# Peptides against a protein of PDB entry 3JWR: the designs that were tried, part 36

Target 1, 323 residues: chain A of PDB entry 3JWR
Amino acid sequence: TRELQSLAAAVVPSAQTLKITDFSFSDFELSDLETALCTIRMFTDLNLVQNFQMKHEVLCRWILSVKKNYRKNVAYHNWRHAFNTAQCMFAALKAGKIQNKLTDLEILALLIAALSHDLDHRGVNNSYIQRSEHPLAQLYCHSIMEHHHFDQCLMILNSPGNQILSGLSIEEYKTTLKIIKQAILATDLALYIKRRGEFFELIRKNQFNLEDPHQKELFLAMLMTACDLSAITKPWPIQQRIAELVATEFFDQGDRERKELNIEPTDLMNREKKNKIPSMQVGFIDAICLQLYEALTHVSEDCFPLLDGCRKNRQKWQALAEQ
Target 2, 298 residues: chain A of PDB entry 3JWR as posed
Amino acid sequence: TRELQSLAAAVVPSAQTLKITDFSFSDFELSDLETALCTIRMFTDLNLVQNFQMKHEVLCRWILSVKKNYRKNVAYHNWRHAFNTAQCMFAALKAGKIQNKLTDLEILALLIAALSHDLDHRGVNNSYIQRSEHPLAQLYCHSIMEHHHFDQCLMILNSPGNQILSGLSIEEYKTTLKIIKQAILATDLALYIKRRGEFFELIRKNQFNLEDPHQKELFLAMLMTACDLSAITKPWPIQQRIAELVATEFWEQGDQVGFIDFVCTQLYEALTHVSEDCFPLLDGCRKNRQKWQALAEQ

## One batch from the design tools (peptide; aimed at target 1 H142 A190)

Design b2_p11_4_s1 (made by RFdiffusion4, then SolubleMPNN; from b2_p11_4, 6 letters changed)
Fold by OpenDDE base, seed 2:
Formats: sequence, structure tokens, C-alpha cells
Structure b2_p11_4_s1 (fold): chain B 323 residues (1-323), chain A 11 residues (1-11)
Amino acid sequence: as target 1 above (323 residues)
Amino acid sequence: SLLDFILSHER
């Protein structure tokens, strides 16, 4: 395609030029091509292209395939969300110095997972999929969409000309796919809530050890969630805009719940409850986000900008909630 | 997201 040719021939700017090491990064001003260039830079600077002998054209095609398999008519869970998740992962790995704590296969898996974790998202949550009796709900009992996202990820990875993992040994390939699956499934916030207590307790007791395979898996899950939720850490103007996208998608679901399921949506998905967004954001930060970024900062102090951003945005949302 | 959080607690 012309898009592939343009991407493959383009000079990829440095991470510094692209600012993709910044936790404050915004994609708002970037074209789709520029987001793809950023993604190439992430793979390159993490040494994934070199270490796993990725062909440039194959990587370009894979990135474009991933992007293509996000829906454009979904307000939040689209390519830009996946891209921002991956950028936060990159920043956490580089600026946050998490790279030094992980294997190359884990890094490879996390980056692929971050980009792929919401593939073919429909702008509705697992509860809606289940209640609507969607065919996907017959295939999976829990984490319905996350299973679907992984299936889409696997499909793309196995598609002709998209096989970015072809340079891996059989064992490396199996390991990578296992980690990708675990990472994508971990983006189900229900699973996060279930598992986070173990992580926080290990941190609190100063017993956290990445050399333990179980704790490593737990950390990768927490890191994925931290990147997935990273919009909450962004500078206020960015945070506010992203919150509007989230609200739009949730309200669209609420409208569908009324129309298709004949149910009253929850406040979060109720367009008529827009005035509750600030207080709900405060609640979300307190209940989900703060402890995670605190714990992550204990693992690596260089991740502090995520925590600091989250705290600052809590203050901003609280101020709005008091008006 | 916040939505997923709220929905997870209503279960």
C-alpha cells in the first residue's frame, strides 16, 4: 500500500525529537504516520529490531496492521489509546529505568501487548458484551474482550508479511506469546483489582523480588495496567481532553444500554450525569490509580512523574468537583 | 478505566 511505502521509506526521528521518553507525551498533534514512526522508534531503541532480527518492512506492515484493526468510530479505545499505552510503556522502560529489570523477551512482549491490548475494541465493556448476549460472550466467560484482543493480536502476528517474531527461536516465540497473552489479559481491571493486593503487600513488606517468576508475572501485569491507565497521569490539559473521550465512549454505551437493553445506565455511563465526572475521577484516582503509581515508584523511583501527574490531576478534578 | 472499576465493584 501507499501508506506502507511511505512509512517504510520515511526517516525515523530520534526518541528525543519525538519526545517519546517523556511521561508528559501527547499524541494530539501527531498524524497517523507520525504515530507509526514513533512506534518504530520504540522497537528500535529497545533493541528489539536488532536483537530479534526484525525486517523493517515487516515491522512497518505489522504496525499498520495493528492500527488498522482498531476502530475509528470508537471515541477512546482506538489506535491512539493503544499507541499512548505503548508510549507510556516505552517511557517507563527507558526514563523509568524498568528496562534494566526485564529480559528482552519480556520487553518485546510488553510492547506488542501494549499496542495490541485493545484490538477491535467496540467501545463497550465486558458487562455490555455479556448482557447483550454477543457471540463473544459464548466463547469466553471472563475477560471477554481481553481474550478477543489477544486473538486479534495472534491473528495479526501470524498474518503474511506481519510476522515480526519470525527471528525468534521456537522457545523464545512460545515464551513471548505467553507473556503477551498474560499482559493483554491483565488489562482487565477486574483482574487488576483481584491481584493488586498481593503486589502492594509485597512492596509494603519490602519482599518484592523480580527474580521470583510469580512476582515477575505480577509486576508485568501491574506495569501493563499502569500504562493502560496512564492518561490519568498526563498534564492537566491532556488529561482533561482524554477524560472527555472516555466520557464520550461511556455515554455512547449508556445510550446503547437504554436503547438496546432497556436498562438505566450507571452514573458513569449516563449522559445526564456529566456533572458527576469530576467527583468520579477523584474516586477513580483514589480507588485505582494512586496506589498503583505509588507502588510502581517504589519499584523504580524514576517512575515518579506518573505518580506526580496522578496527584496533580486529582487536585484538579477535586477543585472541579467542589464547584 | 473508571467504568471498569465501578462495574467490578457492583459485582
Scores: peptide ipSAE 0.039, ipTM 0.770, DockQ to the pose 0.213
OpenDDE base, seeds 1, 3, 4, 5: peptide ipSAE 0.042, 0.038, 0.038, 0.040; ipTM 0.786, 0.774, 0.772, 0.781; seeds 1, 3, 4, 5 fail the geometry check

Design b2_p11_4_s2 (made by RFdiffusion4, then SolubleMPNN; from b2_p11_4, 8 letters changed)
Fold by OpenDDE base, seed 5:
Parts: C-alpha cells; structure tokens; sequence
Structure b2_p11_4_s2 (fold): chain B 323 residues (1-323), chain A 11 residues (1-11)
C-alpha cells in the first residue's frame, strides 16, 4: 500500500526528537504516520529489531495492521490509546529503568501487548457485551473483550507479511505468546482489583522479588495496568482532554444502554451526571490509581513522575469537585 | 460505585 511504502521509506527520528521517553508525552499533535514512526523507534531502541532479527518492512506492515484493526468511530479505545499505552511502557522501561529488570522476551511481549491490548474495541465494556448478549459473551465468560483483543493480536501476528516474531525460536515464540496473552488479559481492571492486593502486600513487606516467576508475572500485569491507566498521570491539560474522550465514550455507552437495553446507566456512563465527573475522577484516583503508582515507584524510584502526575491531577479534580 | 461498576462480575 502507499501508506506502507511511505512508512518503510521514512527516516525514523530519534527517541529524543520524538520525546517518547517522556512520561509527559502527548500524541495530540502527531499524525498517524508519526505515531507509526514512534512505534518503530520504540522497537529499535529496546533492541527488539536487532535481537529478534525483525525485517523493517514486516515491522512496518505489522504496525499498520495493528493500527488498522482499531476502530475509528470509538472515542477513546482506539489506536491513539494503544499507542499511548505503548509509549508509557517505553518510558517506564527507559526513563523508569524497568528495562534492566526484564528479559528481552518480556520486553518484546509487553510492547506487542501494549499496542494490541484493545484491538477491535467497540467502545463498550465487558458488562455491556454480556448484557447485550453479544456473540463474544458466548465464547468467553470472563475478560470477554481482552480475550477478543488477544485473538485479534494473534491473527495479525500470523498474517502474511506481518510475522514480526519469525526470527524467534519455537520456545521463544511460545514464551512470548504466553506473556502477550497474560499481559492483555491483565488489562481487565476486574483482574487488577483481584490481584493488586498480593502485589501491594509484597511491596509493603519488602518481600517483592522479580526473580520469583510468580512475582514476575504479577509485576508484568501491574505494569500493564499502570501503562493502560497512564492518562491519569499526564500533565493537566492533556489529562483533561483525555478525560473528555473517556467521558464521551462512556456517555455513548450509557445512551446505548438506555436505547438498546432499556436500562438506566450508572453515573459514570450517564450524560446527565456530567457534573459528577470531577468527584468520580477523585474516587477513581483514590480507589485504583494512587496505590498502583506508589507501588510501582517502590519497584523503581525513576517511575515517580507517574505518581507525581497522578497526585497533581487528583488535586486538580478535587478543586473542580469543590466548585 | 465506580468499583462496583469495574467489578461487575462478568457472568
């Protein structure tokens, strides 16, 4: 395609030029081509292209295929969300110095998972999929969308000309796919809530050890969630704009819940409750986000900008909730 | 409750 030719021929700017190592990064000013260039840079600077012998054209095609399999009519859970999740992962690995704590296969899997974790997202949550009796709800009982996202990820990875993992041994390939699946499934916040207590307790007791395979798996899950939620850590103008996209998608779901399911939406998805957004954001930060970024900062102090950003945005939302 | 919403058991 013309898009592939343009991407494959383009000079990839440095991570410094692209600012993709910054926790404060914003994609708002970037074209789709520039987001793809940033993605190539992430793979390159994490040594994934070299270590796994990725062909440049295949990587370009894969990135474009991933981007194409996000819906354009979804306000928040689109390519830009996946790209921002991957950028936060890259920043956490580089600036947050988590790269040194992980294997190359784990890094490869996390980056693929971050880019792929919401593939073919429909702008509705698992609860809606279940209540609407969607065919996907018949295939999967739990983490319905996350299973679908992984299936889409696997489909792309196995598609002709998109096989970025062709340089891996059979064992490396199996390991990578296992980690990708676990990482995508971990983005279900319901699973995060179930598992986070173990992680926080290990941190609190100073018993956290990444050499333990179970604790490693737990950490990768927490890291995925931290990147997926990283919009809450962004500088206030960026955070506020992303919160508007989230609210738009949630209100669109709420409108569909009224129309299609004849139910009253929860306050979070109720357009008539827009005035509660600031207080709901404070509640979300306190219940979900703060403890995660605190724990992540205990694993690596260089992740502090995520915690600091989250705290600053809590103050901003609290000030709006008091008005 | 936001937590209840996030935790709605996927049946």
Amino acid sequence: as target 1 above (323 residues)
Amino acid sequence: DLLEFILEPER
Scores: peptide ipSAE 0.039, ipTM 0.771, DockQ to the pose 0.627
OpenDDE base, seeds 1, 2, 3, 4: peptide ipSAE 0.038, 0.037, 0.036, 0.038; ipTM 0.771, 0.769, 0.763, 0.774

Design b2_p11_4_s3 (made by RFdiffusion4, then SolubleMPNN; from b2_p11_4, 7 letters changed)
Fold by OpenDDE base, seed 1:
Parts: structure tokens; sequence; C-alpha cells
Structure b2_p11_4_s3 (fold): chain B 323 residues (1-323), chain A 11 residues (1-11)
């Protein structure tokens, strides 16, 4: 395609030029092509292209395929969300120095997972899928959409000309896919809530050890969630805009719930309850985000900007909630 | 996102 030709022939700017190592990164001003260039830079600077012998054209095609398999009519869970998740992962690995704590396969898997974790998202949550009796709800009982996202990820990875993992041994390939699956599934917040207590307790007791395979898996799951939720850490103008996108998508679901399912939406998905957004954001930060970024900062102090951003945004949302 | 979390907990 012309898009592939343009991408493959383009000079990829440095990570510094693209500012993709910054926790404060914003994609708002970037074209789709520029987001793809950023993605190439992430793979290159993490040494994934070299270590796993990726062909440039194959990587370019894969990126474009991933981007294409996000829906444009979804307000939040689109390519830009996946891209921002991956960028946060990159920043956490580089600026946050988590790269030094992980294997190359784990890094490879996390980056692929971050880009792929919401593939073919429909702008509705698992609850909607279940209540609508969608065919996907018949295939999976839990984490329905996350299983679908992984299936889409696997489909793309195995598609002709998109096989960025072809340079891996059989064992490396199996390991990578396992980690990708676990990482994508970990983005189900229900699973996060279930598992986070173990992680926090390990940190609290100073018993956290990445050399333990179980604890490593747990950490990768927590890191994925931290990147997936990273919009809450962004500078306030960015945070507000992203919150509006999330609200738009949730209100769209609520409208569909009324129309298609004949149910009253929850406050979060109720367009008439827009005035509750600030207080809901405070609640979300307190219940989900703060402890995670505190724990992550404990693992790597260089991740502090995520925690600091989250704290600052809590204050901003609280101020709005009090008005 | 925040909204995803709240929705999962409210339902």
Amino acid sequence: as target 1 above (323 residues)
Amino acid sequence: SLLDFILEHER
C-alpha cells in the first residue's frame, strides 16, 4: 500500500525528537504516520529489531495492521489509546529504567501487548457484551474482550507479511506469546483488583523479588495496568481531554444500553450525570491508581513522574468536584 | 480508564 511505502521509506526521528521517553508525552498533535514512526522508534531503541532480527518492512506492515484493526468510530479505545499505552510502556522501560529488570523477551512481549491490548474494541465493556448476549460472551466467561483482543493480536502476528516474531526460536516464540496473553488479559481491571493485593503486600513487606517467576508475572501484569491507566498521570490539559474521550465512549454505551437493552445506565455511563465526572475521577484515583503508581515507584524510583502526575490530577479533579 | 474501573465495580 502507499501508506506502507511511505512509512517504510521514512526516516525515523530519534526518541528525543519524538519525546517518546517523556512521561508527559501527548499524541494530540501527531498524525497517524507520526504515531507509526514513534512505534518503530520504540522497537528500535529497545533493541528488539536487532535482537530478534526483524525486517523493517515486516515491522512497518505489522504496525499498520495493528493500527488498522482499531475502530475509528470508538471515542477512546482506539489506536491512539493503544499507542499511548505503548508509549508509556516505552517511557517506563527507558526513563523509568525498568528495562534493566526485564529480559528481552519480556520487553518484546510487553510492547506488542501494549499496542495490541484493545484490538477491535467496540466501545463497550465486558458487562455490555454479556448482557447483549454477544457471541463473544459464549466463548469466554471472564475477560471476554481481553481474550478477543489477544485473538486479534495472534491473528495479526500470524498474517502473511506481519510476522515480526519469525526470528525467534520455537521456545522464545512460545514464551513471548505466553507473556503477551498474560499481559493483555491483565488489562482487565477485574483481574487487576483481584491480584493487586498480593503485589502491594510483597512491596510492603520488602519481599518483592523479580527473580521469582510468579512475582515476575505479577509485576508484568501491574506494569501493563499502570501503562493502560497512564492517562491519569498526564499533565492536566491532556488528562482533561482524555477524560472527555472516555466519558464520550461511556455515554455512548449508556445510550445503547437504554436503546438496545432497555436498561438505565449507571452514573458513569449516564449522559445526564456529567456533573459527577470530577468526583468519579477522584474516586477512581483513590481506589485504583494511587497505590499502583506508589508501588511501581517503589520498584523503580525513576517512575515517580507517573505517581506525581496522578497526585496532581487528583488535586485538580477534587477542586472541580468541590465547585 | 477510570470509567472502565467504575463500570466494572458498579456492575
Scores: peptide ipSAE 0.039, ipTM 0.776, DockQ to the pose 0.172; fails the geometry check
OpenDDE base, seeds 2, 3, 4, 5: peptide ipSAE 0.037, 0.037, 0.037, 0.037; ipTM 0.760, 0.770, 0.772, 0.764; seeds 2, 3, 4, 5 fail the geometry check

Design b2_p11_4_s4 (made by RFdiffusion4, then SolubleMPNN; from b2_p11_4, 7 letters changed)
Fold by OpenDDE base, seed 4:
Structure b2_p11_4_s4 (fold): chain B 323 residues (1-323), chain A 11 residues (1-11)
Amino acid sequence: as target 1 above (323 residues)
Amino acid sequence: ELEEFILEPYR
């Protein structure tokens, strides 16, 4: 395709030029091509291209395939969200110095997972999928969409000309896929809530050890969530805009719930309660986000900008809630 | 209660 030819022939700017090591990064001004170029740079600078012998054209095709398999009519859970999740992962690995704590396979898996974690998202949550008796709800009992996202990820990875993992041994391939699956599934916030207590307790007791395979798996899950929620850490103008996208998608679901299921949506999905968004954002930060970024900062102090951003946005949302 | 309320959209 013309798009592939253009991408494959393009000079990939440095990470510094692209600002993809910045926790304050915004994609708002970037074209789709530029987001793809950023993604190539992430793979390159993490040494994944070299270490796993990725062909440039194959990587380009894979990136475009991933992007293509996000829906354009979904307000928030689209390619830009996946891209921003991956960028936060990259920043956490590089600027946050988490790269030094992980294996190359783990890094490879995390980056692929971040880009893929919401593939073919339909703008509705698992509860809606279940309540609507969607065919996907027949395949999976829990984390329905996350299983679907992984299935889509696997499909793309196995597609002709998209096999970025072809340079891996059988064992490396199996390990990578396992980590990808775990990472994508970890983006189900229900699982985050279930598991975060163990992570926080390990941190609190100063017993956290990445050499423990179980704790490593737990950390990777927490890191995925931290990147997935990273919009809450962005500079205030960026945070506000992303929050509007989230609200739009939630309200769209709420409207469908009224129309299709004849139910009153929850407050977060109720368009009539948009004035409650600031207070709900404060609640979200307090209940879900703060402890996570605090714990992440304890693992690597260089991740502090995420925590700081979250705290600053809490203050901004609180100020709006008081109006 | 707050946690459940906040998490509902994400379940």
Scores: peptide ipSAE 0.367, ipTM 0.911, DockQ to the pose 0.265
OpenDDE base, seeds 1, 2, 3, 5: peptide ipSAE 0.353, 0.359, 0.360, 0.361; ipTM 0.910, 0.911, 0.910, 0.911

Design b2_p11_5 (made by RFdiffusion4)
Pose (drawn by RFdiffusion4):
Structure b2_p11_5 (pose): chain A 298 residues (1-255, 281-323), chain P 11 residues (1-11)
Amino acid sequence: as target 2 above (298 residues)
Amino acid sequence: SLEEFAGMVAF
């Protein structure tokens, strides 16, 4: 509660000061309070704060709530993951210049989604919870964890003093939630795989076009995956360390080059054809693929 | 299944 007092009264530094406009950004050295501040700057500089009548008091309580609903004991899938994803999402809309390509309802949704796309993640994959017959698997059909992450995001938005959406017309609120649901579910790697082929062709055939309502929402799913694992596009010292966490969390459940080829370069290439200014992601990606390949050969 | 495969290839 004091954490709210101190936060809801601190000055939010500029985006330039926070270097959150950068695809090469890192959080290793930021405090907890600082990361919440960057998030406020994100909402502010995306005009989400003014266009949706958000009270500083409410947004702060909500951001803090999401922070406290990420598990600390979880290796990689903790708050800093949700944060580093939202920052990548933020950097994509700004420096990658996509904000000029989509509505205010969509930007708000993507940001809320990117922040809560892994809420309450217990450090284990959908495959495991299904094979261990976790009650969550009994409750949800497909995309089990991602359904849960959403169930949580929504639970928080309906919490008192957390309705950062309270300013929306009922129609607006209704469709924003629809897009948030789609965004969060799209972070399921299985859906990314079952869908990406369709998208990679519209790109390959120089046919892809945003105006098409359907082609757009597909891209929105591809964008979510693009930020969800943007960690692979980081400078080597960072990618080196964050790979260390994904490493431990995976081993804990068990108790790189093939993946980048199979999952990543394919995607970031497509994102750059859609937006050239998004190339730093593709550059940083193959750059790390280069270092991991060299290490694989010892 | 594809979902299991996805979980298996995820890293």

Design b2_p11_5_s1 (made by RFdiffusion4, then SolubleMPNN; from b2_p11_5, 5 letters changed)
Fold by OpenDDE base, seed 1:
Structure b2_p11_5_s1 (fold): chain B 323 residues (1-323), chain A 11 residues (1-11)
Amino acid sequence: as target 1 above (323 residues)
Amino acid sequence: SLEELAGEIYV
């Protein structure tokens, strides 16, 4: 395609020029081509291209295939969300110095997972999928969408000309796919809520050890969630804009719940409850976000900008909730 | 609970 030819021939700017090591990064001013260039830079600067012998054209095609399999008519859960999740992963690995704590296969898997974690997202949550009796709800009992996202990820990885993992041994390939699956499934907040207590307790007791395979898996799951939720850490103007996208998608779901399911939506999904967004954001930060970024900062102090950003945005949302 | 609400947000 013309898009592939343009991407494959383009000079890829440095990570410094692209600012992709910054926790404060914003994609709002970037074209789709520039987001693809940023993604190439992430793979290159993590040494994934070299270590796994990726062909440049294959990587370019894979990135474009991933981007194409996000829906354009979904307000939040689109390519830009996946790209921002991957950028936060890259920043956490580089600026947050988490790269030194992980294997190359774990890094490869996390980056692929971050880019792929919401593939073919429909702008509705698992509860809606279940209540609508969607065919996906018959295939999976739990984490319905996350299983679908992984299936889409696997489909793309196996598609002709998209096989970025072809340089791996059979054992490396199996390991990578296992980690990708676990990482994508970990983006289900229900699983996060279920597992986070174990992680926080290990941190609190100073018993956290990345050499333990179970604790490693737990950490990768927590890191995925930290990157997926990273919008809450962004500078306030970016945070507000992303919160508007999330609210738009949730209100669209609530409108569909009324029309298609004949149910009253929750306050979160209810367009008429827009005035509750600031207080709901404070609640979300306190219930879900703060402890995660505190724990992550304990694992690597260089991740502090995520925690600091989250705290600052809590204050901003609280001030709006008081108006 | 706020945890249930947060679970409903992205789940």
Scores: peptide ipSAE 0.058, ipTM 0.822, DockQ to the pose 0.344
OpenDDE base, seeds 2, 3, 4, 5: peptide ipSAE 0.067, 0.052, 0.050, 0.056; ipTM 0.817, 0.819, 0.805, 0.815; seeds 2, 3, 4, 5 fail the geometry check

Design b2_p11_5_s2 (made by RFdiffusion4, then SolubleMPNN; from b2_p11_5, 4 letters changed)
Fold by OpenDDE base, seed 2:
Structure b2_p11_5_s2 (fold): chain B 323 residues (1-323), chain A 11 residues (1-11)
Amino acid sequence: as target 1 above (323 residues)
Amino acid sequence: SLEELAGEIAV
């Protein structure tokens, strides 16, 4: 395609030029081509292209295939969300110095998972999928969308000319796919809520050990969630704009819940409750985000900008909730 | 519940 030719022929700017090591990164001014160039830079600077012998054209095609399999009519859960999740992962690995704590296969899997974790997202949550009796709800009982996202990820990875994992041994390939699946499934916040207590307790007791395979898996899950939720850490103007996209998608779901399911949406999904957004954001930060970024900062102090950003945005949302 | 909130807050 013309898009592939343009991407494959383009000079990839440095990570410094692209600012993709910054926790404060924003994609708002980037073209789709520039987001793809950023993604190439992430793979390159993590040594994934070299270590796993990725062909440049294959990587370019894979990135474009991933981007194409996000819906354009979804306000938040689109390519830009996946790209920002991957950028936060890259920043956490580089600037947050988590790269030194992980294997190359784990890093490869996390980056693929971050880019793929919401593939073909429909702008509705698992609860809506279940209640609407969607065909996906017949295939999976829990984490319905996350299983679908993984299936889409696997489909793309196996598609002709998209096989970025072809340089791996059979064992490396199996390991990578296992980690990708676990990482995508970990983006189900219901699973995060279920598992985070174990992680926080290990941190609190100073018993956290990345050499333990179970604790490693737990950490990768927490890191995925931290990157997925990283919009809450962004500078306030970026955070506000992303919160508007989230609210738009949630209100679109609520409108569908009224129309298609004949139910009253929750306050979060209710367009008429827009005035509650600031207080709901404070509640979300307190209930979900703060402890995660505190724990992540305890694993690596260089991740502090995520915690600091989250705290700053809490103050901003609280000030709006008091008006 | 936190689970209900988490099921809704797929942010």
Scores: peptide ipSAE 0.052, ipTM 0.813, DockQ to the pose 0.506
OpenDDE base, seeds 1, 3, 4, 5: peptide ipSAE 0.049, 0.046, 0.050, 0.051; ipTM 0.819, 0.808, 0.815, 0.814; seeds 3, 4 fail the geometry check

Design b2_p11_5_s3 (made by RFdiffusion4, then SolubleMPNN; from b2_p11_5, 5 letters changed)
Fold by OpenDDE base, seed 2:
Structure b2_p11_5_s3 (fold): chain B 323 residues (1-323), chain A 11 residues (1-11)
Amino acid sequence: as target 1 above (323 residues)
Amino acid sequence: SLEELAGEIFV
């Protein structure tokens, strides 16, 4: 395609030029081409292109295929969300120095998973999919969308000309796919809630050890969630804009719940309850986000900007909730 | 519950 030719021929700017090592990064000013260039830079600077012998054209095609398999009519869970998740992963790996704690296969898997974790997202949650009796709800009982996202990820990885993993051994390939699956499934926040207590307790007791395979898996899951939620850590103007996108998508679901399911939506998905957004954001930060970024910062102090951003945004949302 | 809140927030 013309897009592929343009991407493959483009000079990829440095990570410094692209600011993709910054936790404060915003994609708002970037074209789709620039987001793809950023993604190439992430793979390159993590040594994934070299270590796994990725062909540049194949990587470019894969990135464009991933981007294409996000829906354009979904307000939040689109390519830009996946791209921002991957950028946060890159920043956490580089600036947060988590790269030194992980294997190359784990890094490869996490980056692929971050880019792929919401593939073909429909702008509705697992609860809606279940209640609407969608065909996907017949295939999967739990983490319905996350299983679908992984299936889409696998489909793309196996598509002709998109096989970025073709340089891996059979063993490396199997390991990578296992980690990708686990990482995508870990983005189910219901799973996060179930597992986070173990992680926080290990941190609290100073018993956390990445040499333990179970704790490594747990950490990768927590890191995926931390990147997935990273919008809450962004500078306030960026946070507000993203919160508007989230609210738009949730209100669209709530509108569908009324029309299609004949139910009253929850306050979070109720367009008439827009005035509750600030207080709900405070509740979300307190219930879900703060402890995660505190724990992550305990694993790597260089991740502090995520925690600091989350705390700053809590204050901003609290101030709005008090008006 | 935290589970309900989380199930609501992360679509």
Scores: peptide ipSAE 0.062, ipTM 0.812, DockQ to the pose 0.434
OpenDDE base, seeds 1, 3, 4, 5: peptide ipSAE 0.053, 0.059, 0.051, 0.050; ipTM 0.817, 0.814, 0.809, 0.810; seeds 4, 5 fail the geometry check

Design b2_p11_5_s4 (made by RFdiffusion4, then SolubleMPNN; from b2_p11_5, 4 letters changed)
Fold by OpenDDE base, seed 1:
Structure b2_p11_5_s4 (fold): chain B 323 residues (1-323), chain A 11 residues (1-11)
Amino acid sequence: as target 1 above (323 residues)
Amino acid sequence: SLEELAGEIFF
């Protein structure tokens, strides 16, 4: 395609030029082409292209295929969300120095997972999928959408001309796919809530050990969640704008819940309750975000900007909730 | 509640 030709022929700017190592990164000013260029840079600077012998054209095609399989009519869970998740992963690996704690296969899997974790998202949560009796709800009992996202990820990876993992051995390939699946599934907040206590206790007791395979898996799951939720850590103008996108998508779901399911939406999904957004954001930060970024900062102190950003945004949301 | 929040996808 013309898009592929344009991307494949383009000079890829440095990570410094693209600012993709910054925890404060914003994609708002970037074109779709520029987001693809950023993605190429992430793969290159993590040594994934070299270490796994990726062909440039195949990588370009894969990125464009991933981007194409996000829906444009979804307000938040679109390519830009996936791209920002991957950028936060890249920043955590580089600036946060987590790269030195992981294998190349784990890094490869995490980056693919971050880009793929919401593929074909429909702008509705798992609860809506279950209540609407969607065909996907018959295939999976739990983490319905996350299983679907992984299936889409696998489909793309196996599509002709998109096989970025073709340079891996059979064992490396199997390991990578296992980690990708676990990482995508970990983005289900229900699973995060279920598992985070174990992680926090290990950190609290100073017993956390990445050489333990179970603890490694747990850490990768927590890191995925930290990147997925990273909008909450961004500079206030960015955070506020992303919160508007999330609210738009949630209100669209709530409107559908009223119309299609004949149910009253929760306050989070209720357009008439938009005045509760600031207090709900404070609650979200306290219940979900703060402990995660605190724990991540204990694993790597260079991840502190994520925690600091989260704390600053809590203060901003609290101030709005008091008005 | 945390249980209510667990059923919902945030940022």
Scores: peptide ipSAE 0.065, ipTM 0.806, DockQ to the pose 0.506
OpenDDE base, seeds 2, 3, 4, 5: peptide ipSAE 0.068, 0.065, 0.046, 0.069; ipTM 0.805, 0.807, 0.793, 0.801; seeds 2, 5 fail the geometry check

Design b2_p11_6 (made by RFdiffusion4)
Pose (drawn by RFdiffusion4):
Structure b2_p11_6 (pose): chain A 298 residues (1-255, 281-323), chain P 11 residues (1-11)
Amino acid sequence: as target 2 above (298 residues)
Amino acid sequence: SLHEIHEHLHH
């Protein structure tokens, strides 16, 4: 509660000061309070704060709530993951220049989604909770964890003093939530795989076009995956360390080159055809693929 | 199909 006092009264530094405009950004050295501040700057500089009548008091409580609903004991899938994703999402809309390509309702949804796309993640994959017959698997059909992450995001938005959406017309609120649900579910790697082929062709055939309502919402799913694992596009020292965490969390459940080829370069290439200013992601990606390949050969 | 994909991913 004091954490709210101190936060809701601190000055939010500029985006330039926070270097959150950068695809090469890192959080290793930021405090907890600082990361919440960057998030406020994100909402502010995307005009989400003014265009949706958000009170500084409410947004702060909500951001803090999401922070406390990520598990600390979880290796990689903690708050800093949701944060590093939202920052990548933010950097994509700004420096990658996509904000000029989509509505205010969509931008707000993507940011809220990127922040909460893994809420309460217990450090285990959908495959495991299904095979271990976790009650969550009994409750949800497909995309089990991602359904849960959303159930949580919504629970928080309906919490008192957390309705950062309270300023929306009922129609706005209604469709924003629809997009948020779609965004969070799209971070299921299975859906990314079952859908990417369709998108990779519209790109390959120089046919892809945003105006098309459907082609757009597909891309929105592809964008979510793009930020969800943007960690693979980081400078080597960072990718080295964050790969250490994904490493431990996976081994804990058990108790890189093939993946990048199979999952990543394919995607970031497509994102750059859609937006050239998004190439740093593709550059950083193959750059790390280079260093992991060299290590794989010892 | 999605559950199959998850198993493929896992392995």

